# Designs tried in a protein design run: peptides against a protein of PDB entry 5OOQ. Part 65

Target 1, 227 residues: chain A of PDB entry 5OOQ
Amino acid sequence: YREDVRQVVTHPANALSFLQPGRLVEISVNGKDNYGWGAVVDFAKRINKRNPSAVYTDHESYIVNVVVNTMYIDSPVNLLKPFNPTLPEGIRPAEEGEKSICAVIPITLDSIKSIGNLRLYMPKDIRASGQKETVGKSLREVNRRFPDGIPVLDPVKNMKIEDEDFLKLMKKIDVLNTKLSSNPLTNSMRLEELYGKYSRKHDLHEDMKQLKRKISESQAVIQLDDL

## One batch from the design tools (peptide; aimed at target 1 R119)

Design b2_p30_6_s2 (made by RFdiffusion4, then SolubleMPNN; from b2_p30_6, 15 letters changed)
Fold by OpenDDE base, seed 2:
Structure b2_p30_6_s2 (fold): chain B 227 residues (1-227), chain A 30 residues (1-30)
Amino acid sequence: as target 1 above (227 residues)
Amino acid sequence: MEGKQLSDEEQEKLAKEEAEKGLFELLYPE
């Protein structure tokens, strides 16, 4: 059920509005490489320049750039390609006893384990020398302040996910946690229905984002013409 | 020394103090 919740929370229709610069997210790449909590730099719709007709799943359709402070020091970070979530071989978190460095990595929404209820104040230019390390220090300080873990967004109270099937899922999880019961709350069909609803919401969100960009661009052009 | 689990209230207070220092912001639902 935790995975079902994660799938709903990390769906573009729900997650994107909470991925502001500095938002903390817990990162697990390919379900194996756990980078811990990182800070969002930005996100963009995934575009394949070589294959513009490429179709991605909803959870793979966006790339989120995140600062992590747990990158293995000898990882080939120079091979990282901006907006390419397919990480080069050797890119991994530091293991126990290994030294780590700060890095910006591109991930998909599917690599987000949880979204934090915290936002760092980010440097204006994260790509400038030393700025990633500043964010890394901030991440360490936040972790120090929350020894029991960084607060996670409440999907219902904070994210306002009010879908009836999702609410039923959450209630069942709560009951199961109370009863230590592992009974499945929702069947696969209910999840598909949820994804269908989120897909429609996602389309609207993208349309709104595109519209806002066009309006902003139009206003910028008007301001240039008025100069 | 069992690290005293900070209560949610203590964590919130600490988060507010750090936000005031310009490190981070705890985001509450509006």
Scores: peptide ipSAE 0.279, ipTM 0.643, DockQ to the pose 0.077
OpenDDE base, seeds 1, 3, 4, 5: peptide ipSAE 0.210, 0.264, 0.258, 0.273; ipTM 0.593, 0.621, 0.622, 0.624

Design b2_p30_6_s3 (made by RFdiffusion4, then SolubleMPNN; from b2_p30_6, 16 letters changed)
Fold by OpenDDE base, seed 5:
Structure b2_p30_6_s3 (fold): chain B 227 residues (1-227), chain A 30 residues (1-30)
Amino acid sequence: as target 1 above (227 residues)
Amino acid sequence: MSGKQLSDEEQEKLAEEEKKKGLFTLLKPE
């Protein structure tokens, strides 16, 4: 069910209006390269200049440029091509024990695992020296401030997805949540997990509810240090 | 359709609009 939700959430009809500059998104490329949470720079309709007749799936029809702070330091970032989501060989997240750097990478919507209910302040010129690193530092701080996971957009309440089939899906998940909530050993299919990066065995629903309340009560603009 | 980068003022204005939708924005400290 999680993948089903992701497919709907990351569809252009739903996702694009929430990909403002600075929007946090959780990134997984090719289903294996997990970059963690990054910040949206911009996006554009995917155009193949070499093959104008090329038709892409909905989830691959847009390119989103995102700042990540988990790029392996020895990745050939100089080989990255603007708006080319086919990443060069060697472009990968740093593994445990490896050093990482900040980079702007082009991804497809299909590479978005989650969309955060959080938007970072973005420099005007992200390509300027030091700007990516600044955003990277902010990303680290956000992760520090949200040890239980960065808040994820509620597909219904926040994204206002009103598709009937999707609503039915959400209802099914809700029913499943009710059943699984009685089993502390099973939490992988809980709906609450869609709203956070991390899950806990107990009191997940209540924790998420509290987080939602905090978000609702927060100021529109918050200094990072005051978070 | 294409997204674009925003000025500081635009980002703050957007934050106010997003707040009405249950979203929030973090600004870097000075």
Scores: peptide ipSAE 0.433, ipTM 0.885, DockQ to the pose 0.562
OpenDDE base, seeds 1, 2, 3, 4: peptide ipSAE 0.401, 0.452, 0.389, 0.245; ipTM 0.871, 0.892, 0.869, 0.764; seed 2 fails the geometry check

Design b2_p30_6_s4 (made by RFdiffusion4, then SolubleMPNN; from b2_p30_6, 17 letters changed)
Fold by OpenDDE base, seed 5:
Structure b2_p30_6_s4 (fold): chain B 227 residues (1-227), chain A 30 residues (1-30)
Amino acid sequence: as target 1 above (227 residues)
Amino acid sequence: MSGKQLSEAEQEALAKEEAAKGLFTLLRPS
């Protein structure tokens, strides 16, 4: 059920409006590499220049750049490619007893475990010397101040996810957390239905955005020709 | 996911404390 909620929350239709610069997000890459809480730098739609026809899942269709302060010190961070969420071998969080450094890593929405209800002020140029370390210090301070965990965005109250099936899912989770009695299979079916609805809505929104861009570009070209 | 929201007062208090400590990152309201 927690995974079901995560799938809905991290769907582009819901998540992107909350991935502003400085937004805190909890990061888990490939289901095994837990970087803890990081800060969003920016995000972009994933484009494959080599294969423009490549189809990505909704959760893999965007790249989010995040600052983490838990990168293993000997990780080959110089091999990181901008906007490539496929991380090089050896890129991993520091284990217990290992030293860590700050790094900017590209991740997919699928690597977001949770979205925090906190947003840091971010430097204008995160790649400038010392800037990522400054963000790292802020992350440490936030973690110190919230020993019980960084507050997570409420999907209903904060994110305004008002889908009836999702609300039912949340109620079931609350009941299950209370009773440990709910049937996981029924919730998975509802998640698929919800996912289908979100996918269609997102596709329509993207199509409209692309159409608006094309119209604007065409108008700009016409204006340039009239000049 | 437990969606605990900090109160506006708690967020403001945290922001003021961070500012007082000279931290680079002040928390912005979400």
Scores: peptide ipSAE 0.208, ipTM 0.638, DockQ to the pose 0.104
OpenDDE base, seeds 1, 2, 3, 4: peptide ipSAE 0.023, 0.024, 0.111, 0.201; ipTM 0.539, 0.548, 0.607, 0.626; seeds 2, 3 fail the geometry check

Design b2_p30_7 (made by RFdiffusion4)
Pose (drawn by RFdiffusion4):
Structure b2_p30_7 (pose): chain A 225 residues (1-48, 51-227), chain P 30 residues (1-30)
Amino acid sequence: YREDVRQVVTHPANALSFLQPGRLVEISVNGKDNYGWGAVVDFAKRINNPSAVYTDHESYIVNVVVNTMYIDSPVNLLKPFNPTLPEGIRPAEEGEKSICAVIPITLDSIKSIGNLRLYMPKDIRASGQKETVGKSLREVNRRFPDGIPVLDPVKNMKIEDEDFLKLMKKIDVLNTKLSSNPLTNSMRLEELYGKYSRKHDLHEDMKQLKRKISESQAVIQLDDL
Amino acid sequence: SSFLEQLEEEKQIKLEETGSYLYYDTSPIP
């Protein structure tokens, strides 16, 4: 349900109104590369010049400044409006140095939208400007070690559509349902949940493999035939 | 945090390392 709410928030109709310059966003492109918290510089509509149609979330491209780019990542390959990050451009690993950079992303690559925004120079492309902004991101990350506060979708972003409101209530219902479980006030909860979640990943992982073996035991494309 | 409460009251603060400004802002684009 939370992932369902994220798509409603990041949809261009609601998200673009709050994508001012300097807006803080948590970037997780394609659910794999997590660049941490960054600052939005600008955004523009995506124009594919083959005029291909794009999905609502991919219909727009946002340039963001990050401070967790791997230092030896080849940033010279980036095209201004191409959100497909070339192979080798990745967030710095846990033991590797980082460098401030600007990357393009689609709206689907935004994990959360912050209520804070930075002061940014007019020309982020200017010399040393992307570096200076990266310093500010490092300070905000220190003052907020647990995380940056998110925008309230209803109170702040004034999202009042009825279907969305039922979705928010569905979450509150499951939370109070979760808070009424005997294990909520337990010390072994982290231990038992992790022990169970590992067994569950295997079950779902084994089920994936279990089906592959059976379909391949028989002839391959007999169904296609 | 107390820092967030300060930002909610003042709506901005100057940053110590860059001399730049941090804004608490919930308003949309005009």

Design b2_p30_7_s1 (made by RFdiffusion4, then SolubleMPNN; from b2_p30_7, 12 letters changed)
Fold by OpenDDE base, seed 1:
Order: structure tokens, then sequence, then C-alpha cells
Structure b2_p30_7_s1 (fold): chain B 227 residues (1-227), chain A 30 residues (1-30)
């Protein structure tokens, strides 16, 4: 269900109006490389100069340039091509224990996991020396200020998505979340997460929290199907 | 939570690390 929501939220008809410069977005390239929260620089319609007749899916039809502060330091960032979402080999987020740098990466809408309800002031020339690093520092502070996660735009209240099927989907998710929150197992997992927050690096904890949520949601869905 | 509430109330906050401005923005492009 979360993926279904993501597909709707990241559709150009819904997402583009919320991709103002400085908009915070959570980035996952190909659903595997998690860069965390970045800041939107700009976006453009994807044009293939080599194949003008190329047809892209809706979610791949736009390129979003985003500042991230989690790029692996030894990534070949010099090989990045503006407005080319096909990232060179070796471009990846830093793993635990690795050093990271700030970079501007071109991504598709399909690589947006969440759209935040926060915007950073974006410098006019992000490519100028030191500007991306400044944005990176700002992102670090934002993450620190929101230990429980950066708030996400409400698809209905904020994004005004009024599709009936989508509303039904959201209601189902709410019901599932309520059931999960009432489940003793979920509460125990949350307690473990709370205890883990004191011992683990914030990024790993957030990943674990998300994984636990996914597992819990999957279990809840299975239980509903068994119902 | 306190920071978020202040941010919502004021619409914006200055970041300590960079002096940059963080905006609470739930509006689309015009």
Amino acid sequence: as target 1 above (227 residues)
Amino acid sequence: SDFLEELKKNGKEKLESTGGTLYYDTSPLP
C-alpha cells in the first residue's frame, strides 16, 4: 500500500507543483540506494537528444536535480551528467563508517520516496564553490532537529489529491496503521526502537524503524487477508 | 516537536549552523 501511495504522490500531476527550489525530498534511487533527505534544485522534462522519439513512463518523464549530503566520498561525481538520471557506476550513498560529501544528482520522480512539508532557502547558484556544502550543512541540522523524521506532505490535505480510489486507499492504510499500533507486538517493537534510538546512529535506526514498519504492515496485511 | 511547532507558528526558522532559512511550506507552485 505504501508503494501505491508513493506512485500516486510522485506522479507528475501531483508532485511537480511541490518541487519548488529547496523542497526537501527523501531519495531512494532504484529503490535501493537511499540518500536520505535532499533538497530540490530544479526539475525539467526529460528529453533524449539521442532518441527524440523515446517514450518515458510518467514517473521517468522528468528529471529532478537534488542536493544530497550522503554521497560516498569516493564516488565518481565528476562523471555525473546534468539532467541524465542514469547514474554512473560507483555513484552511491555512503555506508556506515564511510565518509560522505555533498553532491547534486539528477533523479527521476520514481526515485522520490517522500515529499516533505519543509523547504530550505536555495542559493541562486548551487554550483558555485561551497554552496552545495552549505545546503548540506543545513540538511544535517534539519535532520538533527527532526529526530523522529522530517514531516511529510499530507497527500489529501496538502497535495489535494481527490481521486476516489486514492482516498479509499488512504482509509485502508489508516485502518491498518491503527491496527498495527494497537498490536502488542508493534508496541514491543516500538519499545525496542525507542531503546535502540539511544544506542544506534540515527540513520540506521530510522532504517530499522522503517523496516520494522514494513514488516509489521506486511503482517497486518496478511492478517487482513486471513480475515 | 517544539521546533516543529515553532516552525509552524512562525512559518520559518533560521538555522543555527548556516544561518539559512527553513520554511514550513505546504503550498504548491502557483
Scores: peptide ipSAE 0.661, ipTM 0.951, DockQ to the pose 0.755
OpenDDE base, seeds 2, 3, 4, 5: peptide ipSAE 0.660, 0.661, 0.659, 0.656; ipTM 0.951, 0.951, 0.951, 0.952

Design b2_p30_7_s2 (made by RFdiffusion4, then SolubleMPNN; from b2_p30_7, 11 letters changed)
Fold by OpenDDE base, seed 2:
Structure b2_p30_7_s2 (fold): chain B 227 residues (1-227), chain A 30 residues (1-30)
Amino acid sequence: as target 1 above (227 residues)
Amino acid sequence: SEYLERLKKNGKEKLEETGGYLYYDTSPLP
């Protein structure tokens, strides 16, 4: 059920508006590499230049650049490619007893475990020398300030996910937490329905964004011509 | 936690290690 909630929360239709620069997100790559809480740098729609016809799932359709402070020190970070969420072999978080470094890694929405209700101030140029380390220090302090965990955005109150099926899912989770049984199959079906609805919303949102960009670009050109 | 409550109340706290601000932000992009 937690995974079901995660799928809804991290869907582009819900997540993107909360991925402002500095947003704290909990990162788990491929379900095994836990980087802990990182800070969002930016995000972009995933584009495959080699295969423009490539179709990605909704959760893989965006790349989120995040600063993490838990990268294993001997990870081949030099092999990281901007906007390539397929991480090179050896890129992993530091294990217990290992030293870690700060790094900017590209991840998909599917690698977001949770979205926090906190934001760090992000430097304008995170790639400048020392900036990612500064963010890393901030992350360390934040973790110290929240020993019981960084608070997570409320999907309903904060993210305004008001879909009836999602609300039912949340209620079921609450019931399960009280040791009451729920029907996993029913929840899965509801998730699929939610996915469909959110997918449509996402498509519309992207279309609107693209349209707004085109309008802005056109207006800029007109203004330049009038200047 | 007391820190969280203060953060909620003030909307932001200055981090000691970096001097940067931590914001309590539950709002979407405008």
Scores: peptide ipSAE 0.665, ipTM 0.956, DockQ to the pose 0.653
OpenDDE base, seeds 1, 3, 4, 5: peptide ipSAE 0.664, 0.665, 0.662, 0.655; ipTM 0.955, 0.956, 0.955, 0.955

Design b2_p30_7_s3 (made by RFdiffusion4, then SolubleMPNN; from b2_p30_7, 11 letters changed)
Fold by OpenDDE base, seed 1:
Structure b2_p30_7_s3 (fold): chain B 227 residues (1-227), chain A 30 residues (1-30)
Amino acid sequence: as target 1 above (227 residues)
Amino acid sequence: SKLLEELKKKGKMKLEETGGYLYYDTSPLP
């Protein structure tokens, strides 16, 4: 169900109006390369210079340039081209134990995992020396100040998505979340989080979120089978 | 989060490390 929500939220008709400069967005390229939370620089309609008649899906029809602070240090960032979402080989987020750098990467709407309700002040010229690093430092501080995660825009209250099927989907998710929160397994994980507060709170919280997602997805599948 | 509630009320906060501002913004582009 989360993927279904993401598809609706990241559709151009809904997402573009909330991609102001500095908007915090969570980035996952091709559903695999997780860059974490980045900041929007700008966006533009995707144009294929080689094939002007090329037709893209809705989610691939726009390019969003975002600042990330999790780029692997040895990635060939010099090969990145603005507004070209086809990333060179080797462009990836840093893994655990690897050093990271700040970079501006072009992504499609399909690479947005979530849209935050927070914005950073974005420098006028992000490509000027030191500017992306400054934004990167700001991102680090924001992540530190929000250890439970950056808050996400409410699709209904904030984004004003009023589609009936979408509203039904959201209600189903709310029910599932309620059930998940009452689940003994969830409670056990929460207890572990409480005990691990000092050293790995962020990591445990993220792990818990991931597990909750998996449980929710499994429950959703079961409910679908029961219908 | 207490921080989020404060941010909602004030609309913005200054980041300590960079001196930049973080804004609470739920509005669309004009």
Scores: peptide ipSAE 0.663, ipTM 0.951, DockQ to the pose 0.774
OpenDDE base, seeds 2, 3, 4, 5: peptide ipSAE 0.659, 0.659, 0.659, 0.657; ipTM 0.950, 0.950, 0.951, 0.952

Design b2_p30_7_s4 (made by RFdiffusion4, then SolubleMPNN; from b2_p30_7, 11 letters changed)
Fold by OpenDDE base, seed 3:
Structure b2_p30_7_s4 (fold): chain B 227 residues (1-227), chain A 30 residues (1-30)
Amino acid sequence: as target 1 above (227 residues)
Amino acid sequence: SEFLERLKREGEEVLEETGGRLYYDTSPLP
């Protein structure tokens, strides 16, 4: 059930509006590499310049750049390519007893475990010398201030996910948490229907974004002609 | 957490180690 909730929460139709600069997100790459809580730098639609016809799943269709403070010190961070979520071999979080460094890594929405209720005020130029480390220190302090975990966005109250099937899913989770018997098999079928609805919302959101971009571009051209 | 309650009330806190600002933000992009 938690994975089902995560799939809905991290869908572009829901997640993108909450990925403002400085948003704290919990990161797990490929379901194995846990970087802990990081801070969002920015995000962009995934574009394959070599293969423009490439089709990505909804959860892989955007790249989110995040600052993490748990990168293994000997990771080949110099091989990281902006907007390439396929991480080079050796890029991993530090294990127990290993030293860590701060890094900006590109991830997909599928690598977001949780979206927090907190945002850091981000430096204007995160790539400037020392800025990543400053954010990293801030992240350490935040983690210290929240020993029981950083608070997570409420998918219903905060993210306004009001789909009936999703609400039912959330209720079932609450029941399970109270050790009330629920049938897990019936929930997977309803998730597919939910996903279909969210996919449609995502399409509308992308259309609106494209329209806004076109309007902005048109206005910029008009302003240039008026100069 | 007292820190969380203060953060919710004030909306922001200054981090001691870096002087950075932490915001309680449950709002989407406009």
Scores: peptide ipSAE 0.610, ipTM 0.948, DockQ to the pose 0.647
OpenDDE base, seeds 1, 2, 4, 5: peptide ipSAE 0.608, 0.398, 0.609, 0.607; ipTM 0.946, 0.831, 0.947, 0.948

